# Designs tried in a protein design run: peptides against a protein of PDB entry 3ZN8. Part 13

Target 1, 125 residues: chain A of PDB entry 3ZN8
Amino acid sequence: LEEYDKIQKKMEDVMEGKGKLTLRDVYAQIIALRKMGPLSKVLQHIPGLGIMLPTPSEDQLKIGEEKIRRWLAALNSMTYKELENPNIIDKSRMRRIAEGSGLEVEEVRELLEWYNNMNRLLKMV

## One batch from the design tools (peptide; aimed at target 1 M118)

Design b2_p14_2_s2 (made by RFdiffusion4, then SolubleMPNN; from b2_p14_2, 9 letters changed)
Fold by OpenDDE base, seed 1:
Structure b2_p14_2_s2 (fold): chain B 125 residues (1-125), chain A 14 residues (1-14)
Amino acid sequence: as target 1 above (125 residues)
Amino acid sequence: EKRTALLKLLAEHL
């Protein structure tokens, strides 16, 4: 609960322009959510999600849980400097992260693209 | 509404 509240406050600060979302913040949020249970239970605890998003199928939940697992492997293969400043991740760093996590370079790129899109969205809301 | 943006975008990206 305390770690979740810290992450929520960090997100609020970023939305107010008082901070930057980092991959460390993303990592901490994924870990906090996983402590609440499997992705299906986590989604049930998100206010308004069941109204705004169709209830994911069991197969979509499995794909999503696997994607989260793979992204955690990538995040665990990053340096603290990369987690705090993901924009320093060049092709060489991306390849190292992919090799260290057992992922394709494209999957690491997808995570970074998602992070960039998220960080843009949080600045617009 | 704002507190769920990361979770919403995560769910939309699944």
Scores: peptide ipSAE 0.084, ipTM 0.650, DockQ to the pose 0.521
OpenDDE base, seeds 2, 3, 4, 5: peptide ipSAE 0.022, 0.036, 0.018, 0.020; ipTM 0.522, 0.563, 0.482, 0.508

Design b2_p14_2_s3 (made by RFdiffusion4, then SolubleMPNN; from b2_p14_2, 10 letters changed)
Fold by OpenDDE base, seed 3:
Structure b2_p14_2_s3 (fold): chain B 125 residues (1-125), chain A 14 residues (1-14)
Amino acid sequence: as target 1 above (125 residues)
Amino acid sequence: SRRTALLQLLSDYL
């Protein structure tokens, strides 16, 4: 819970233009959420979200857990510099990360695209 | 709204 609150505060700071969300923050968030259980259960405790989120099937939960595991593998294959500044991840770095994590380059690209989209959203809101 | 949108985006990908 304490780790989750720190991550939320970091996200709020980024939304206010006081910082940058990094992949280290993403990593910490994933770990914190996994300690709390399935993300869906965490989201159900957020007022207003529990009403709008469909109850995921057990199969959807398993797919989500596998995607999280794959993203954690990618994150664990990144250097500290890459985690702090994902924008330095070029094609060569992306390939290394993919090879080190047992992922396709496209999956690493998807993670980075998601991160970029999230950062863009946080700046726009 | 912001927290909801972010968590929704997170839920779509995680």
Scores: peptide ipSAE 0.100, ipTM 0.655, DockQ to the pose 0.405
OpenDDE base, seeds 1, 2, 4, 5: peptide ipSAE 0.049, 0.045, 0.053, 0.046; ipTM 0.610, 0.596, 0.615, 0.606

Design b2_p14_2_s4 (made by RFdiffusion4, then SolubleMPNN; from b2_p14_2, 9 letters changed)
Fold by OpenDDE base, seed 3:
Structure b2_p14_2_s4 (fold): chain B 125 residues (1-125), chain A 14 residues (1-14)
Amino acid sequence: as target 1 above (125 residues)
Amino acid sequence: SKRTALLQLLSDHL
């Protein structure tokens, strides 16, 4: 719970322009969510989301869990500098991360694109 | 709405 609250606060700080969301923050969030149990159960505790989000099927939960595991593998294959400043991740770094994590380069790109989109969204807020 | 959008984005990818 304390780890989750820290992550929420970090996201709030980023939304307020008081910080930058990093992949380290993403990593911490994923770990905190996993400790809380299935993401669906965590989302159900968020006011309004449990009403708007359909309860995922067991298969959808498994797919999501696999995607998280793959993203964690990618994150674990990143250097501290890359985690703190994902914008330095070029094609060579992406390939290294992919190789080190047993992922396709496209999966690493997907993670980075997700991160970039989230950062754009947070800045527009 | 923004917290919801972020959590939805997370939910779509988690």
Scores: peptide ipSAE 0.067, ipTM 0.622, DockQ to the pose 0.396
OpenDDE base, seeds 1, 2, 4, 5: peptide ipSAE 0.025, 0.028, 0.042, 0.036; ipTM 0.536, 0.536, 0.563, 0.552

Design b2_p14_3 (made by RFdiffusion4)
Pose (drawn by RFdiffusion4):
Structure b2_p14_3 (pose): chain A 106 residues (1, 21-125), chain P 14 residues (1-14)
Amino acid sequence: LLTLRDVYAQIIALRKMGPLSKVLQHIPGLGIMLPTPSEDQLKIGEEKIRRWLAALNSMTYKELENPNIIDKSRMRRIAEGSGLEVEEVRELLEWYNNMNRLLKMV
Amino acid sequence: VAALTTLIAEKLLE
C-alpha cells in the first residue's frame, strides 16, 4: 500500500497489490471505461513482469538522479547486469529525467 | 506527490 527517494518508496509499493490500481486513489477526477485496463493482466500472465523494474534497481541511489552523466559505458553496464539490452536501457534512462523535469512544472 | 505517482502509473501502463 529529493525525488529518487520518492520514486523507490512508490514503485516498491506498486507491486505488493497487483500491479495494483490505486491510480484512482488520489485523483478526484473520473475515469473512462473498464475494457481498457484489461491489458494489465496480460503482462501478469507471463512469469515475468516488466523490464523497467529490472535495470531500475540495478543502479546507484545517485545515478538515478542525473542519468545524464550516463554514457555508452554506463548503459551497457546496467544492461547486462539486468539482462536487458542497451536499447531497453535508453527508454528507461531517458525517463528518469522526465519525471524530475515535468515535476518541476508542478 | 500525486503528479509523480500519476506519471509513474501512466508509464507502467505502457

Design b2_p14_3_s1 (made by RFdiffusion4, then SolubleMPNN; from b2_p14_3, 7 letters changed)
Fold by OpenDDE base, seed 4:
Structure b2_p14_3_s1 (fold): chain B 125 residues (1-125), chain A 14 residues (1-14)
Amino acid sequence: as target 1 above (125 residues)
Amino acid sequence: SSALFKLIAEYLRS
């Protein structure tokens, strides 16, 4: 929980323009959340989510778990430099990451696109 | 909960 609190604090800093969101941060947060247990338990710790979103089906949870595993595989296949600055990830790096993680290049691209969109969004908050 | 946490959760759910 202490680690989680640190991550939360950093997230607040990023949202206030005092920090930079990196894939390392994303990785750390995913790991911290995974320590809470299965995705079902993780979702239960999100205030208001249970009210705003319908309870996920077992199939949806499985899909989510698989997605987490796949993203973690990709992140684990990235270098520190790439995690700190995903913008340096070109086609060659993407292919390497994909091959190293057993993913399709498109899946790695999806992760990066998601990160970019999220990063831009958070900077607006 | 952080915005990132929510975004990740929502993305994974979708």
Scores: peptide ipSAE 0.098, ipTM 0.647, DockQ to the pose 0.468
OpenDDE base, seeds 1, 2, 3, 5: peptide ipSAE 0.049, 0.041, 0.050, 0.040; ipTM 0.559, 0.539, 0.557, 0.542; seeds 1, 2, 3, 5 fail the geometry check

Design b2_p14_3_s2 (made by RFdiffusion4, then SolubleMPNN; from b2_p14_3, 7 letters changed)
Fold by OpenDDE base, seed 3:
Structure b2_p14_3_s2 (fold): chain B 125 residues (1-125), chain A 14 residues (1-14)
Amino acid sequence: as target 1 above (125 residues)
Amino acid sequence: RSALFRLIAEYLRK
């Protein structure tokens, strides 16, 4: 819970324009959430989720859990410098990460695109 | 509630 609160504070700071969200922050968040159990259990702890979003099907939860595992593999294959500054990840780095994680290059690209889109969204809030 | 947590959950739901 204490670790989760630290991560939440970091996110709030980023939304207020105080700091930068990195892939290290993403990694820390995923690990903290996984300690709570499977994705289904994690989603149950989100207040108001049932009001804001329809409850995911069992199949959607399985797909989501697999996606998290694949992204963690990619993140675990990144260097500290890449995690702190994902913008340095070029085609050669992306290929290395994909090979090291057993993923397709397109999946690594998808993670980076998601990260970039998330950062843009957070800055708009 | 973590905004990132919500964004991740919403993305994975789709």
Scores: peptide ipSAE 0.049, ipTM 0.596, DockQ to the pose 0.416
OpenDDE base, seeds 1, 2, 4, 5: peptide ipSAE 0.020, 0.022, 0.021, 0.023; ipTM 0.538, 0.547, 0.551, 0.539; seed 2 fails the geometry check

Design b2_p14_3_s3 (made by RFdiffusion4, then SolubleMPNN; from b2_p14_3, 8 letters changed)
Fold by OpenDDE base, seed 4:
Structure b2_p14_3_s3 (fold): chain B 125 residues (1-125), chain A 14 residues (1-14)
Amino acid sequence: as target 1 above (125 residues)
Amino acid sequence: SSALLRLILEELRK
């Protein structure tokens, strides 16, 4: 929980323009969340989520767990330089990451696109 | 709730 709080604070700082969000940060936060247990347990620790979002079905939770696992595999297959600066990930690097993680290239691209979109949004906040 | 977590969850729901 302490580690999670630290990461959350960092996220807040980034949102305030006080830092840079990298895939390293994303990885760290996912790991911190995973320490809370499976996605179902994680969701239980989010105050108000049950009010704001419909309770995911068991199938949705399974899909979510699989997605998290896949993203972690991709992140674990990245180099430190790539985690710190995902913009350097070209087609060759993307293929390597995909092969190393057992994912399709498109899945890696999806992760990177998500990161890019998120980073853009955070910079606007 | 973490903003990042929220974004992740949003992606997971797609």
Scores: peptide ipSAE 0.130, ipTM 0.666, DockQ to the pose 0.413
OpenDDE base, seeds 1, 2, 3, 5: peptide ipSAE 0.115, 0.116, 0.111, 0.105; ipTM 0.660, 0.660, 0.651, 0.649

Design b2_p14_3_s4 (made by RFdiffusion4, then SolubleMPNN; from b2_p14_3, 7 letters changed)
Fold by OpenDDE base, seed 4:
Structure b2_p14_3_s4 (fold): chain B 125 residues (1-125), chain A 14 residues (1-14)
Amino acid sequence: as target 1 above (125 residues)
Amino acid sequence: SSALLQLIAEELRK
């Protein structure tokens, strides 16, 4: 819980333009969430989510769990430098990460695209 | 609520 609170505070700082979101931050957040239990339980702890997002079906939860697992595999295959500066991840690095994680290159690209979109959004706040 | 968590949740719902 303490670690989670620290991550939340950091996220708030990022939203206020006081920090930068990295994949390391994403990784830490995912790990913190995983400690809370299955995705279904995690989602229940997010205030307002049930209002903003439809309740996931069982199938959606399974897909979500698998996606988390895959993204964690990708993140675990990244170097510290890549986690801190995802923008340095070129095609060669992306291929290495994919091979190391047992994922398709497209899946790694998807993660990076998601991160980039999120980071851009946060910079606008 | 965390915007990050919401975005993750949204992505997972796809």
Scores: peptide ipSAE 0.102, ipTM 0.648, DockQ to the pose 0.384
OpenDDE base, seeds 1, 2, 3, 5: peptide ipSAE 0.093, 0.094, 0.098, 0.086; ipTM 0.646, 0.652, 0.652, 0.636; seeds 2, 3 fail the geometry check

Design b2_p14_4 (made by RFdiffusion4)
Pose (drawn by RFdiffusion4):
Structure b2_p14_4 (pose): chain A 106 residues (1, 21-125), chain P 14 residues (1-14)
Amino acid sequence: LLTLRDVYAQIIALRKMGPLSKVLQHIPGLGIMLPTPSEDQLKIGEEKIRRWLAALNSMTYKELENPNIIDKSRMRRIAEGSGLEVEEVRELLEWYNNMNRLLKMV
Amino acid sequence: KLAALTTLIAAKLT
C-alpha cells in the first residue's frame, strides 16, 4: 500500500498489490472504461514482470538523480547486471530525467 | 507533485 527517494518508496509499493490499480486513489477525476486495463494481466502471466523494475534497482541511489552523467560505459554496466540490453537501458535512463523534469512544472 | 509523480510512474508502467 528529493525525488529519487520518492520514486523507490513508490515503485516498491507498486508490486505488493498487483501490479495494483491504486492509480485511481488520488485522482478525483473519472476513468474511461474497463476493457482497457485488461492488458495488465497479460504481463502478469509471464513468470517475469517488467524490464524497468530490473535495471532500476541496479543503480546507485545517486545515479538515478542525474542519469545524464551516464555514458556508453555506464549503460552497458547496468545492462548485463540486470540482464537487459543496452537498448532496454536507454528507454529507462531517458525516463528518470523526464520524471524530474515534468515534476518541475508541477 | 506527489500525485503527478505517481501518475507518471503508473502510466509508464502500464

Design b2_p14_4_s1 (made by RFdiffusion4, then SolubleMPNN; from b2_p14_4, 8 letters changed)
Fold by OpenDDE base, seed 4:
Structure b2_p14_4_s1 (fold): chain B 125 residues (1-125), chain A 14 residues (1-14)
Amino acid sequence: as target 1 above (125 residues)
Amino acid sequence: RRTALFRLIAEFLR
């Protein structure tokens, strides 16, 4: 509960223009969610999600769990400096992260694109 | 706001 509240507060601070969301914050968020159990259980704890999104199929949940696993592998292969400032991740760094995580470079790029989109979205609120 | 986590998950699943 305490870790979840810290991450929520961090996201609120970023939405207020205080600080920035980092990949370290993303990592902490994923770990906090994983403590709630499988993605299916996490989604059940999200009031109103079933109104905004159709209930994911079992196959969609498996795909989502695999994506979480892959993103955690990528995050675990990043340096502290990269986690705190993802904008320094060039093609050479992406390749190293991919090789270290057993992922394709495209999957690492997808994570970074998601992060950039999320950080942009949080700043527009 | 529970909305930030929901946006993160919604964009993750997208």
Scores: peptide ipSAE 0.154, ipTM 0.716, DockQ to the pose 0.360
OpenDDE base, seeds 1, 2, 3, 5: peptide ipSAE 0.150, 0.138, 0.139, 0.140; ipTM 0.711, 0.703, 0.700, 0.703

Design b2_p14_4_s2 (made by RFdiffusion4, then SolubleMPNN; from b2_p14_4, 10 letters changed)
Fold by OpenDDE base, seed 1:
Structure b2_p14_4_s2 (fold): chain B 125 residues (1-125), chain A 14 residues (1-14)
Amino acid sequence: as target 1 above (125 residues)
Amino acid sequence: RREALLRLLLEHLR
């Protein structure tokens, strides 16, 4: 609970322009969510999600859980400097992260693109 | 606010 509240406050600070989201913040968020249980249980703790989104099928939940596992493998293969400043991740670093995590370079790129898009969206809100 | 950020994370994980 306490770790989850710290991450929420960090995301609120980023929305207010008082900081930036890092991949360390993303990592901590994924770990905090996993402590709540499977993705199905996490979704049940989000009020009004069932009103705004169709209830995911069991197969969609399995796909989401697998994507989370793959992203955690990539994050675990990053250096502290890369987690704090993802903008330093070049093509050579992406290849090393992919090799170290057993992922395709494209999957590491997808995570970085997601992070960049998220950090842009948080600055617009 | 808190729920919207978690929703956004989960939507992009699908």
Scores: peptide ipSAE 0.072, ipTM 0.616, DockQ to the pose 0.463
OpenDDE base, seeds 2, 3, 4, 5: peptide ipSAE 0.055, 0.049, 0.018, 0.019; ipTM 0.608, 0.605, 0.523, 0.523

Design b2_p14_4_s3 (made by RFdiffusion4, then SolubleMPNN; from b2_p14_4, 7 letters changed)
Fold by OpenDDE base, seed 2:
Structure b2_p14_4_s3 (fold): chain B 125 residues (1-125), chain A 14 residues (1-14)
Amino acid sequence: as target 1 above (125 residues)
Amino acid sequence: KRKALFELIASHLS
């Protein structure tokens, strides 16, 4: 819970232009969410989301957990420099990360795209 | 802002 609050504050700071979101932040967030249980349960405690988001089925939860595990594998295969500065991840680095994670390059690309989308959203909102 | 963030996360993790 305390870790979650720290992560939330970090995200809010980024939204306010105070700092930047890194993949290290993403990693921390994923770990924190997993410790708190299914993402759906966490989101239900966010004001306005509990009533808006449908509760996922058990199968959907399993799919989500698998996705998270795969992304964690990718993150664990990144260097600290890459985690702090994801923009340096080129095709060569992406391939290395994929191989180290047992993932396809496209999966790593998807993670990075997600990260980029998050950054754009945080800067916009 | 927070809502948008978590919605984006949820959309990719489910």
Scores: peptide ipSAE 0.058, ipTM 0.618, DockQ to the pose 0.407
OpenDDE base, seeds 1, 3, 4, 5: peptide ipSAE 0.048, 0.053, 0.053, 0.051; ipTM 0.607, 0.609, 0.614, 0.607; seed 3 fails the geometry check

Design b2_p14_4_s4 (made by RFdiffusion4, then SolubleMPNN; from b2_p14_4, 8 letters changed)
Fold by OpenDDE base, seed 4:
Structure b2_p14_4_s4 (fold): chain B 125 residues (1-125), chain A 14 residues (1-14)
Amino acid sequence: as target 1 above (125 residues)
Amino acid sequence: RRTALFTLLAEHLR
């Protein structure tokens, strides 16, 4: 609970223009959420999500859990400098991260694209 | 909307 509250506060700070959301913050959130249990249980704890989004099928939950596992592998293969400043991740770094995580380069690119899109969205709110 | 990252993660994982 305390770790989750720290992460929520960090997100609020970033939305207020205080600081920057990093991949370290993303990693911390994924880990905190995984401590609550499987993705199915975690999704049940999101206020309003069950009302706004159809309940995921069991297959969608399995796909989601696999995606989280793959993204954690990518994040674990990043250097501290890359986690704090993902903008330094060039093609060479992306390939190294993919090789170190057992992922395709495209999957690492997808994670970075998601992060970039999220960081843009949070700055617009 | 204070779980925005988590909502975005959940939306992206679908």
Scores: peptide ipSAE 0.062, ipTM 0.631, DockQ to the pose 0.422
OpenDDE base, seeds 1, 2, 3, 5: peptide ipSAE 0.054, 0.046, 0.054, 0.048; ipTM 0.623, 0.624, 0.624, 0.615; seed 2 fails the geometry check

Design b2_p14_5 (made by RFdiffusion4)
Pose (drawn by RFdiffusion4):
Formats: C-alpha cells, structure tokens, sequence
Structure b2_p14_5 (pose): chain A 106 residues (1, 21-125), chain P 14 residues (1-14)
C-alpha cells in the first residue's frame, strides 16, 4: 500500500498489490473506460514483469538523482548487471531526469 | 506527490 527517496518508497509500493491500480486514489478526477487497463494483465502473464524495475535498483542511491553524469561507460554498467541492453537503459536513464524536471513545474 | 504518482503509473503502462 529529495525525489529519489520518494521514487523508491513509491515504486516499491507499486508491486505489493498488482501491479496495483491505486492510480485512482489521489485523483479526484474521472476515468475513461475499463476495456483499456486490460492490457495490464498481459505483462503479468509472463514470468517476469518489466525492464524498468530491473536496472532501477541496479543503481546507486545518488546516481538516480542526476543521471546526466552517466556516460557510455556507465550505461553498459547497469546494463549487463540487470540483464538489459544499452538501449533499454537509455529509455530508463532519460526518464529519471523527466520526473525531477516536470515535478519542478508542480 | 499525486503528479509523481501519475508519471510513474504512465511509465508502468508503457
């Protein structure tokens, strides 16, 4: 059930219920439909889950704050350690900056 | 906090 500490404490709670659907717990707004979140059980069918939660815990508690310092020598690092590819790491690293960015405008 | 939850959930949907 400043940001990095929140990201872990949140993503960790996003597994002990599903992938849960509490996305509609702190949103007084309304939804769209039900035949859409049906593609959530598809990723559950596999023995695995997601590539993001992989290389996510394969990083230092400070490297997630400023993923900009990460180079070609650091991407392949958390790649082979997590089993993902260099490409699957980029999509993950270029996102840690987005959360710390769009959050500023909140 | 609610906005960060939205971002994380959208990423999980991707």
Amino acid sequence: LLTLRDVYAQIIALRKMGPLSKVLQHIPGLGIMLPTPSEDQLKIGEEKIRRWLAALNSMTYKELENPNIIDKSRMRRIAEGSGLEVEEVRELLEWYNNMNRLLKMV
Amino acid sequence: EAFLTTLISEKLRE

Design b2_p14_5_s1 (made by RFdiffusion4, then SolubleMPNN; from b2_p14_5, 9 letters changed)
Fold by OpenDDE base, seed 4:
Structure b2_p14_5_s1 (fold): chain B 125 residues (1-125), chain A 14 residues (1-14)
Amino acid sequence: as target 1 above (125 residues)
Amino acid sequence: RSELLRLLYELLRK
């Protein structure tokens, strides 16, 4: 919970125009959340989620768990420099990360796209 | 709040 709180605070700081959310932060938060148990249990800790988003089916949860596992593999295959500044990840780096993690390049791209979108949204608030 | 978790969920459900 301590690690989770730290990352949450960092996200708040970024929303206030302080600092930058990195993939290192993303990685840390995913790990912290994983300590709460499987995805189903993690989702239960989001107040109001059931109101805002549909409850995932068991199959969707399974798919979600697999995706998280795959993203973690990608993150584990990144260098510290890449984690701190994902913008440097070009096609060559993406391919290396994909090969090292057993993923398709498109899956790595999806992770990066998600990160970029999230970072942009946080800065808008 | 847990914005990251929410965003993860949003991506995963698609």
Scores: peptide ipSAE 0.148, ipTM 0.678, DockQ to the pose 0.400
OpenDDE base, seeds 1, 2, 3, 5: peptide ipSAE 0.141, 0.145, 0.144, 0.142; ipTM 0.676, 0.681, 0.677, 0.673; seed 5 fails the geometry check

Design b2_p14_5_s2 (made by RFdiffusion4, then SolubleMPNN; from b2_p14_5, 9 letters changed)
Fold by OpenDDE base, seed 4:
Structure b2_p14_5_s2 (fold): chain B 125 residues (1-125), chain A 14 residues (1-14)
Amino acid sequence: as target 1 above (125 residues)
Amino acid sequence: RSELLKLLYELLRS
């Protein structure tokens, strides 16, 4: 789909040193994925994924769906500035986001850590 | 499709 291609191109640009992947980009992709249906259906649309990664159990899919919902809640609780530049999110902001989204601080931290790790990996490619 | 989707999947299964 168009949104997926845009995000993929954005990631490729970042890998080439052009621009930066933001949480806004992450948010956009998650929303696009949700339009395709539940996680199980989304995964079915990715050829070769089953070869690269083990197929999740039904319980794992349920956990995954819940995590996605929680991440969306966190993202929805962020300001525009935070979404565009997640590096400004300090402990105080993280706590606010957690409280606003009804999540534990650790869950917000997990999202941010994943984002940071992803950015680091993209720049290494 | 998207590498980000694959990365997301990787995180979710962990």
Scores: peptide ipSAE 0.169, ipTM 0.699, DockQ to the pose 0.434
OpenDDE base, seeds 1, 2, 3, 5: peptide ipSAE 0.158, 0.167, 0.166, 0.156; ipTM 0.696, 0.700, 0.696, 0.689

Design b2_p14_5_s3 (made by RFdiffusion4, then SolubleMPNN; from b2_p14_5, 9 letters changed)
Fold by OpenDDE base, seed 4:
Structure b2_p14_5_s3 (fold): chain B 125 residues (1-125), chain A 14 residues (1-14)
Amino acid sequence: as target 1 above (125 residues)
Amino acid sequence: LSELLRLLYELLRS
C-alpha cells in the first residue's frame, strides 16, 4: 500500500510537469498494480472506465494478462540506463531486449511507442 | 494513475 502510494504520487507529479516519466516508473506502476490481482480487478479501480471503455470479455482479459507478462519480460531485459532514458534504445538495443525477453522486436517497439506517446501526453497536461 | 491505467487498457485492447 505504501509503495503504491509513492508510485501514485510520482505519477501525479509527472502529470503536473514536476518530473519525467521513465520506463522505470512504468515498471514500478505495473508491479504495484499486479499486486492488486488479475487485470479484471485492476480495471475495476479505474474511475469511469465502464463509461469510457467497454468492459473486456474474459478472453480479452486473458490476452491482456499475457501482454502484461510480455511487457514485464521486456522491461526486465532492459538496463537501468535504458529504463531511465528509453530514448537511447536504438535498433541494436531493441533487438537485444527482444531476444532476451523472448519477444518480437515489434512488440518491444510497441511498448516504446506507447511510452513515448504517454510521455508526450503527460508533458502536455 | 487512472490515466496510466486507461492508456494501458487502450493499448491492451488494440
Scores: peptide ipSAE 0.180, ipTM 0.707, DockQ to the pose 0.391
OpenDDE base, seeds 1, 2, 3, 5: peptide ipSAE 0.176, 0.178, 0.177, 0.177; ipTM 0.703, 0.703, 0.699, 0.702; seed 3 fails the geometry check

Design b2_p14_5_s4 (made by RFdiffusion4, then SolubleMPNN; from b2_p14_5, 7 letters changed)
Fold by OpenDDE base, seed 4:
Structure b2_p14_5_s4 (fold): chain B 125 residues (1-125), chain A 14 residues (1-14)
Amino acid sequence: as target 1 above (125 residues)
Amino acid sequence: SSELLRLISELLRS
């Protein structure tokens, strides 16, 4: 939980424009959450979620778990430099990451696009 | 927690 709290604090700093979100940060956050157990367990630890959002179906949880697993595979296949600055990931790097993680290149592209969108949104806050 | 929710939500999206 201590690690989780540190990550949350860092995320808050990023939201305040005091930091930069990297894939390393994303990776660390996912790992911290995974220590809490399956996605179902993670969701149970989010205050108010059960009230604000309908409980996800078993199928939705499975989809989420698979997505997390696949993205973790991609992240685990990235170099430190790539995690710190995903913008350096070109077509060649994407292909390497995909092959190393057992994913399609499009899946790696999806992760990067998600990151870019998220980072842009955070910079607007 | 709101940011975590956002991140998780995005992860769940295909």
Scores: peptide ipSAE 0.133, ipTM 0.680, DockQ to the pose 0.380
OpenDDE base, seeds 1, 2, 3, 5: peptide ipSAE 0.127, 0.124, 0.119, 0.129; ipTM 0.678, 0.675, 0.669, 0.673; seed 5 fails the geometry check

Design b2_p14_6 (made by RFdiffusion4)
Pose (drawn by RFdiffusion4):
Structure b2_p14_6 (pose): chain A 106 residues (1, 21-125), chain P 14 residues (1-14)
Amino acid sequence: LLTLRDVYAQIIALRKMGPLSKVLQHIPGLGIMLPTPSEDQLKIGEEKIRRWLAALNSMTYKELENPNIIDKSRMRRIAEGSGLEVEEVRELLEWYNNMNRLLKMV
Amino acid sequence: KEAFLTEMIAEKLE
């Protein structure tokens, strides 16, 4: 059931219920439909889950704050350690900055 | 801010 500490404390809670659907717990707004979140059980069918939760915990509790410091020598690092590819790492690293960015405008 | 982070993380994981 400043940001990095929150991201872990949150993503960790996003597994012990599903992938849960509490996305509609702090949103007074309304939804769209039900035949759409049906593609959530598809990723559950596989023995695995997601690539993001992989290289996510394969990083220091400070490297997630400013993923900009990460180079070609650091991307392959958390790649082979997590089993993902260099490409699957980029999509993850270029996102840690987005969360710390779009949050500023909140 | 919490709600926005929840939206971002949830949308990304979908």

Design b2_p14_6_s1 (made by RFdiffusion4, then SolubleMPNN; from b2_p14_6, 11 letters changed)
Fold by OpenDDE base, seed 5:
Structure b2_p14_6_s1 (fold): chain B 125 residues (1-125), chain A 14 residues (1-14)
Amino acid sequence: as target 1 above (125 residues)
Amino acid sequence: KRSELLKLLYSFLR
């Protein structure tokens, strides 16, 4: 709950143009959500989700769970400096993270792209 | 706001 409140505050700051969401915040949010159980249970606790997004199939939920697991592995392989400032992650760092997490470099790129897109979207809201 | 972040997260995980 405390970690969640910190993330909410940061998200509010980003939407107000007063800050940025970091991968540390993303990590904390994923961990907080995992305490609620599998992705299916997490999605059930999101008000209005069923209105904006179609209900995922069982196969889609499994894919989503695996993606979360892979992203957690990548995040666990990052340094604190990288988590706080993901824009410092160059090709060398990306390769190290991939190797340390057992992922392809492209999967690490996808996480970073997602992060960048998330920050852009939050600033537009 | 929580709902929005989670919706966005879901949209990219799908």
Scores: peptide ipSAE 0.128, ipTM 0.682, DockQ to the pose 0.422
OpenDDE base, seeds 1, 2, 3, 4: peptide ipSAE 0.120, 0.134, 0.127, 0.133; ipTM 0.679, 0.685, 0.683, 0.682; seeds 2, 4 fail the geometry check

